# Peptides against a protein of PDB entry 6GMG: the designs that were tried, part 85

Target 1, 331 residues: chain A of PDB entry 6GMG
Amino acid sequence: DSDDRVTPPAEPLDRMPDPYRPSYGRAETVVNNYIRKWQQVYSHRDGRKQQMTEEQREWLSYGCVGVTWVNSGQYPTNRLAFASFDEDRFKNELKNGRPRSGETRAEFEGRVAKESFDEEKGFQRAREVASVMNRALENAHDESAYLDNLKKELANGNDALRNEDARSPFYSALRNTPSFKERNGGNHDPSRMKAVIYSKHFWSGQDRSSSADKRKYGDPDAFRPAPGTGLVDMSRDRNIPRSPTSPGEGFVNFDYGWFGAQTEADADKTVWTHGNHYHAPNGSLGAMHVYESKFRNWSEGYSDFDRGAYVITFIPKSWNTAPDKVKQGWP

## One batch from the design tools (peptide)

Design b1_p25_1_s1 (made by RFdiffusion4, then SolubleMPNN)
Fold by OpenDDE base, seed 1:
Structure b1_p25_1_s1 (fold): chain B 331 residues (1-331), chain A 25 residues (1-25)
Amino acid sequence: as target 1 above (331 residues)
Amino acid sequence: EEEKLEEELKREAARPKRHPKSVDR
């Protein structure tokens, strides 16, 4: 029950983390130990370590989303989302492929759609766009200058995003970021901000008016990226989990993974930080654990989800929640 | 927006992620 959630206690600023536990290419620790690591590595504002505030500890306590929340400084809005979908693969597999033994047509179509998403290309698209945005931010001292720079960069690259409406999530994302407007954040100066990336895993079959088969096995047509831009319309994502296929089966609503602004060119070497569930040390779920996973381990996801999106948001450059290099585990 | 956030937070708090299945290599 949501009523068992507890805010982790404060950790002394100078307390070093205990060693993380390695598990199949991941590093795992309890949430309190992650707070210790966060204070040593990620807490810096203007070069000074900070103790994680009670508010930040409360955000973190919500589990997987809490990791993204505390590091981005806002609850995920998921408005600026990217993915890659191989339409030719999808069409060819539907035409030439066969359902597995015991697999229904709906199960087959849902599986083929899931397999037609390329997580690596989706991630690469988000990184490409974040790089363009960062170039546009670098010397812009007002929003108008940022938008002008962004349009120029997109024109130079012949990017389809240049055709997006001025009110689109792409152009409005910066002005809709709370930390951009904060005096100790961006202070309305784009050059004080940087683009960062997180990922969301979720279920495609969320339409309650659709067939039961789509809710159980996925909606092959839902949450596809727009051609050319790679933008995903996330407006229909309502955090509705997969419908059970058998009695007693339950699925989770979503998963969030924090990447930030790592500069590692090899996607397989990038580190993704995520949580298992809300912190309930005295409840049935137990204490929250935090995982630092390589991209392969993150992108594999769970059977609970058939969609992945890579989302761009912004944080102040003065924050160290998105460093160029992330080390997996401790020490 | 706050009500939607609270409802999302409640839904999020209620659902434990399944432990990552150890991919038995």
Scores: peptide ipSAE 0.031, ipTM 0.698, DockQ to the pose 0.071; fails the geometry check
Fold by OpenDDE base, seed 3:
Structure b1_p25_1_s1 (fold): chain B 331 residues (1-331), chain A 25 residues (1-25)
Amino acid sequence: as target 1 above (331 residues)
Amino acid sequence: EEEKLEEELKREAARPKRHPKSVDR
């Protein structure tokens, strides 16, 4: 399977993209055409358009994670993740709801848990935190200044994140970002960095020691956000797919969607960029396709997944991989 | 950390083909 992955060829720097195709309310294109768009729109370093490097094309070739990888500059660590879970809804539906015809109790509980996550509120929480972080970054010229600013901002907002440990992914996220330390990146200057967001879809039932029912239908208690902070403990996410419920059924291990730092206030108008699979133009999977989806199309996810998390990371402000406005498709 | 990344990359390389579809309502 891994042997069929091919790195997309280089595209001329000045080659314009072909028009994207509509697909289920999304804009779709082949990976090579996305590279063309990326070079025209997102490639800029210090205001200069760049050709996508061989390394970046190799990262991109991995599929959905590759889109997030090339735009964030690092493989996703998923350490600073947010979600929203309605505990009252969950409890009420479990108590008063009934399994559908043919639905097992475990399937019912897994479904109710999935439906108790609010993707919009989870996304909103991540955006709120990213905004706080960006304010803390703006005038901070060292990490200590950033952390002090961050604590002040959180205190002013009475945010529960102020109580997180100094070793928490929340406070360590910047220092753990490779591009922050790079001379051509942040150069250890927080004011040169900005917070960005991506999303991961994954399966809750990843515990191999759990029941088969949890692996098939979800673990209702897994990957819930902490009250007040909205932080999700992602340490148990091992990219294990949903277990088959029938012979021949197979599920995907994860999906990643890139949002970046769009300023669009209406969540429904935000654009999420993601890939279908690794690039295998000569293999059974075929060429990789890249999709630009509206939030509704992204947040719906697939039956492969019962969790969504919104993750914060950082990129240099000199990169244009996370512009304020993202246009869906081409032109 | 490098070993973990390699494992994650191998898992991604084994990702089956997926097409965008509407979630069954």
Scores: peptide ipSAE 0.028, ipTM 0.700, DockQ to the pose 0.048; fails the geometry check
Fold by OpenDDE base, seed 5:
Structure b1_p25_1_s1 (fold): chain B 331 residues (1-331), chain A 25 residues (1-25)
Amino acid sequence: as target 1 above (331 residues)
Amino acid sequence: EEEKLEEELKREAARPKRHPKSVDR
């Protein structure tokens, strides 16, 4: 129950963080210590450190989504999402593969579908698109110029996104970003904005009208990327968790990981920031912890989820929540 | 086989505790 959620207290602006705890390629800390790191490293607006506001601390307190929320400046809408799905692998495994011992047909199909997604290729597609968007933003001083630049870039690359409708989340994402319209943000100037990436893990079997098997083992046909574009229709994602397969089993509704705008070309060296749960220091869940994970540790996900999407949004360039380099842990 | 198992065990041990993640609106 969300009733135990507490907003973390303010941390002094000059307070240095305590060392993070290393754990098998991850760095872990309590949320209060992450706030200290955030103030030292990510809080900068126009080059000046800022104390994390009460509102930002409240956003952060929501857990994994809170990390993405505080760094992106908005609650995730997940409208511009990318993934990679190997249709040939899926078809071949369904045709030639066999259920494991004790595995139902529905469980087999759900597993094969999950395994047919490539997280690395999905991430790479999002990075490619974000790069195209950033080039289109660079010298555009109005939305029309941005859209024209974007279309030109896509045409030059022979990218299937050039065929998307003008109302597509792909073209509407910038105008729908609150910080783009803010006077202290983009101020309607695309050249003041940059594309950033976060990831969402979620369950495919969310349709309440579907079979119980799809809710338990996944819907093999749900949340597939469109061929050529890699776009995922996220409209049916309602944060519904996986249905229990056994009595007493419970699953989490989603996970969010913040990447931002790291320039590291090697996916395996990229750092993903995420939280475990909402902050409940006096409740059964305990204090929120923040993790900085390598891509391998992030992309592995959990059994709670059978889909991963890589989402593009925008932040003002004046914000330091998405630096070119992210150092894992502290110091 | 043992090396794969050890890697899997290390990965499982490195997983954060799973707790409900929700935003109440």
Scores: peptide ipSAE 0.027, ipTM 0.625, DockQ to the pose 0.581; fails the geometry check
Fold by OpenDDE base, seed 4:
Structure b1_p25_1_s1 (fold): chain B 331 residues (1-331), chain A 25 residues (1-25)
Amino acid sequence: as target 1 above (331 residues)
Amino acid sequence: EEEKLEEELKREAARPKRHPKSVDR
């Protein structure tokens, strides 16, 4: 019942977090303690720490999406998404592989499709594109200059993204970012913005007109990246969860993980921040917890999901929600 | 767009509790 969601109370600006440490690559804390950490580490605007506002606390209270929401400054639109899919592996496994004992053909195909996505390569592609975008932003003082720089960078790298339409999410993403237009944000100056990354896990079998098997076991053809660009058409993602395969079975609609703009070159050392569920301290779900996971912990996902996308958006450089280095836990 | 956002928020508010998986380094 969505009615038991509560906005976490304000935390004093100078309140230090209670200590917590990573275990098996993941650190965990209650949402109130994360707010304390966020105020100390991520809250800075123009170098000045700030108390998390009521609005930001409300956004955060929505769980996994709330972590991305509060750090990106907007609800995730997921328009500029990247993934990596090994088509040769997929075709080979379908041809030469066999269903497991008790596995239906639809289950087999769905599993093989899921396994043909490479989360690390998808993340690497998003980082590559974010780097290109950041170079294009650096000295651009208007959108036209940014777009020109971006096209030049893509041409120099012989990147297939250079052939995208001007209305593509790739080229429109900056102009569609609210913080870019804000006076205290980008103020329409691309050089004040930086590209950031988050990830979404979701279900492929969302087409209501498709077979029940696709809704239960995945749609092998859905949400594949375009060749050369790695772009995923997210227009069909409606946050529809996996259909139950047995009575009483239920699946989660999505998961979101915040990466930001970490400079750590080793993907395995990067930290992903995410939440378990909406904050319901007096409800059956209980208090929201925030996780700081290593990439392996994040990319493992859940059986609820068979797709992972890495999404690029933008935040003002004056925000410290996407620092170069993220640390797990608190001493 | 606002209706879509509201629907998305409602769906998030219905998200069940899950437990994190441990992954070895």
Scores: peptide ipSAE 0.030, ipTM 0.699, DockQ to the pose 0.048; fails the geometry check

Design b1_p25_1_s2 (made by RFdiffusion4, then SolubleMPNN)
Fold by OpenDDE base, seed 3:
Structure b1_p25_1_s2 (fold): chain B 331 residues (1-331), chain A 25 residues (1-25)
Amino acid sequence: as target 1 above (331 residues)
Amino acid sequence: EEEEEEEEELRESAKPKRHPKSVAR
């Protein structure tokens, strides 16, 4: 239960992490050691390293969401989400494919829908949009200038996002970012902010009014990206886990992976930072572990989830929580 | 106001993960 959650203790600012290395594309360490790494690498504000605050350690202690929370500076709202769905693949597989032995029709349709999402293209779309946003931010000293720049960039690229409503999550995302308004953050200056990316894995079958089969095996029609924009309506994501298919089966409600603003062009070489569970060193779950996974390891996900979304948010450029290069492990 | 209430509801509903993830080695 959440009652077993413990806030990790403070780590000395100059304490180096214990060494850990990637194995099969994933590096793993205990949360306390990640705090040490974070203080050395990611803690910098205005070029000065900082000790992770008690508040930040508390955020981190929540597990996978905590990794994204501490690095983004806010709890994930997931409003500006992107994905890619191959409608032709979906239709063709439904028509020509067959359920596996013992697979129900609903299970087959849910699986085919899951397999019709392209995580790499979804990630690529989010990176493309983040790049456009970063160009729009660069010389904008107020929100109006940012929005004007953004519209111009989208028009130049003939991007369907240019047709989004001014109240859409796409245009409102910056103004709704707390760190944009903070004196020590953006201070209402868009040019002090940068776009960053994280990913959420979740279950499609969250509608309690839907069939039990959709809750167990997925809703093939839920959380699809809009054509042209790639935007996913996340309003129906209520962090409801997959329903058990057998007695004693239980599923996790979500997973979060932090990418930030890495410049590595090869998606397969990008590093995603995520946690396993909330920190419960004295509980049944044990200590929280932090993972630094390659994209393949991250995008594989779990059976708990049939959707992946790539979400854009903003952080101050003065924060080093989203560096150009992320390295797995510690030497 | 409604957006802030929805954010609080989402925050409260976001219970930390209850299960350890198996690290696929």
Scores: peptide ipSAE 0.062, ipTM 0.662, DockQ to the pose 0.057; fails the geometry check
Fold by OpenDDE base, seed 4:
Structure b1_p25_1_s2 (fold): chain B 331 residues (1-331), chain A 25 residues (1-25)
Amino acid sequence: as target 1 above (331 residues)
Amino acid sequence: EEEEEEEEELRESAKPKRHPKSVAR
């Protein structure tokens, strides 16, 4: 199945996209047409549009993760992840709620845990933290200055992230970003970088040593955000899909959505770019499609996933893969 | 009803299919 993946061909730099198909808050197109849009809108380095390289086209061809990969410049590491979990809701529903007809206790607990996550608040937290990071980056010309600025900003806001260890994903994220170290990227200058956001949907029940029920119906205790910080420990995310509940059932391992650095204050108006599957134009899956979804469409997710995380990474300010405004579709 | 079916079809069409990728550090 994975052997059918094909790298999309190069598109001429000046080729304009064909119109996207609008549908129910989404805009859809084939991957080749997304490459055309990307070259016109997102490809700019230092204000100059670029043809998508073969390497970038190869990254893109991996489907949902490929969209985030090409726009962030690296394969997602998911280290600096945020979510929001309503512990009071969870406890109350477990205490006072009942399984639905035919629902097992494990199914009930897994569902209640899933429903206790708030995607909007998780996204808001990530945006808040990204804003703090961006302020810390603005006038910092070395990592030490960035870290000092970040600590000051967090102290001023009385943010619990100020208590994180220096080796935490929070403080190490910038120095671990390849493009920060690149000569044509950050060149070790934090002021040349900006924080960006993407989202990952995944399954909680990934522990192979856990019960079969947790693997099938979710682990209610897994991948919860830490109180006060909203940080999710992603170290146990191994891209293991949900276990089948019936013969022939199969689940997907993850979904990725690219937000970047949009300034739209209304979450519902933000645009999330994602792909369906790896590009297999001659295979059973067919050509990859790219979707530009509204937050509502993105955050809805699928039954394959019971966790959503909003992840912060960094890109050079010279890249236009994360513009302040994203227009849905074409034109 | 037809609109809801079309929305669901589009939603399902957007659903990712598994292509595992690990980044070797």
Scores: peptide ipSAE 0.271, ipTM 0.768, DockQ to the pose 0.312; fails the geometry check
Fold by OpenDDE base, seed 2:
Structure b1_p25_1_s2 (fold): chain B 331 residues (1-331), chain A 25 residues (1-25)
Amino acid sequence: as target 1 above (331 residues)
Amino acid sequence: EEEEEEEEELRESAKPKRHPKSVAR
């Protein structure tokens, strides 16, 4: 199935995108037109427009993950992930709620667990942490200074993340970012980096040793955030899709949405950039499309997924892949 | 080494088999 993937052709640097507009909170365009937009808006390195490289076009061709990949500069590792889960709501609904007509107990529990996640609060938590990290980065010229600043910021905010182990993805995320070590990136200078956010939608019922019901309807206990920190252990996410509930039913393994570093305070006005599938213009899937969705359109997700995580990574400040303001469509 | 192999396995397994969902217009 992946054999039909094609790398989109190069677009001239000065080629303007064809116009497209948002409809019902989502703007849509073909991948080639997104490359044109990307070159005009997001390609800038040190204030200079860049043509999307063959490597970047290849990354982009992978679909939804490709949008996050090209904008973050690395394949998503998902190590520093946040979510919000209402445990009291979950317990109360399990106790007082009833399965719908025709709904199995496992389906009911999976649905109640899904509904107990708050996407907005998960996103808010990631933004809060990214803000703390950005303050810690601002005047830090080495990793030690960054870590010291980060600990001070967390202590001042009485944040539970201050108790995380030094080996935690929270503290190791910067040093594990390739662009931080690159001479033309961070050059080992934290003050040259900024925190950015993307989101992943995925299925909770990925454990092959679990019941078939958990694989079909979700695992209510999987991928919950840790209390106080909001950190999600993503180590068990192996991109396994939901199991079919009926013959001929198929589910997608994941979805990725790129937010970057938008400063819009209203979550509902934030723009999330994502792709539909890998680029297969000569295959059954067809050409890749890129979507620019409002948060409501992104956070709604699909029946394929019962978990959402908001992930923090880092990019050089010299990159314009995460501007303060993102606009849907063109112009 | 093991983390890189797990990342490569994750990358290979992450072959986006996303079928176009009809975005409800």
Scores: peptide ipSAE 0.029, ipTM 0.652, DockQ to the pose 0.046; fails the geometry check
Fold by OpenDDE base, seed 1:
Structure b1_p25_1_s2 (fold): chain B 331 residues (1-331), chain A 25 residues (1-25)
Amino acid sequence: as target 1 above (331 residues)
Amino acid sequence: EEEEEEEEELRESAKPKRHPKSVAR
């Protein structure tokens, strides 16, 4: 019940985190200890540490989405999303593969579709696009200059994104970012902004007008990336969880992981920050925990989800919520 | 306007229903 959600208390600015270390690629700590870490590492505005505000603590308290929210400065809109889907693998497996023992045709098709997404290539595409955007931002002092630079970069790379409409989330993403317009943020200066990445895991079978089988086992045709661009139409994502396949089974609606702007070239060495659930220290769920996972641990996901998207947004360069290097745990 | 309303609907529908999951080791 959302009614059990509590905003974590303020932590003193100089309070160091309690030590925690990664185990099997994932580090875990309680939300209050993450706030301490966040204040030491990620809170900086113009090089100065900041105490996490009450508003930011409230955002964080929402769980996995809260981690992305507090670090991006806005609730995730998911408009500029990327994925990679191997259509040839999908077709070949459907043709030559067979359902497992006891697996229905719909379950088989849903599984094969899920397995045909490549999380690493999806992430690589988002990083490629974010890099192009960052180059376009660097010397642009107005939105027009940014858009001109972006079009030039895309033309030079022969990128299919050059053919997107001017109203596409790809071109509108910067101007639709609140922190871009803020006086203490971008102040309408693109060169003050940088592209950042987060990921969302969700269920494909969200169409209520579709078959029950698609809602239970996935919709093989839903949330596929557009060829050439890798863009995913997220308009149909209404945070609807997977339908139960057995009595008493329940699934979660989504998961969010924060990457930011890490420069580590090896995807397997990148760190993804995410939460388990909303903070309910006096409720049945208990206190919120924050995880710092390696890409393998993040991209594995859960049976609750059959889609992963990598989303680009923007933050001011003056924010330290997306540093070049993220470390798991605390010494 | 329609996009903002859709975003607000998505935000309001995004109830924190995340449950603890076992971490695969």
Scores: peptide ipSAE 0.045, ipTM 0.614, DockQ to the pose 0.046

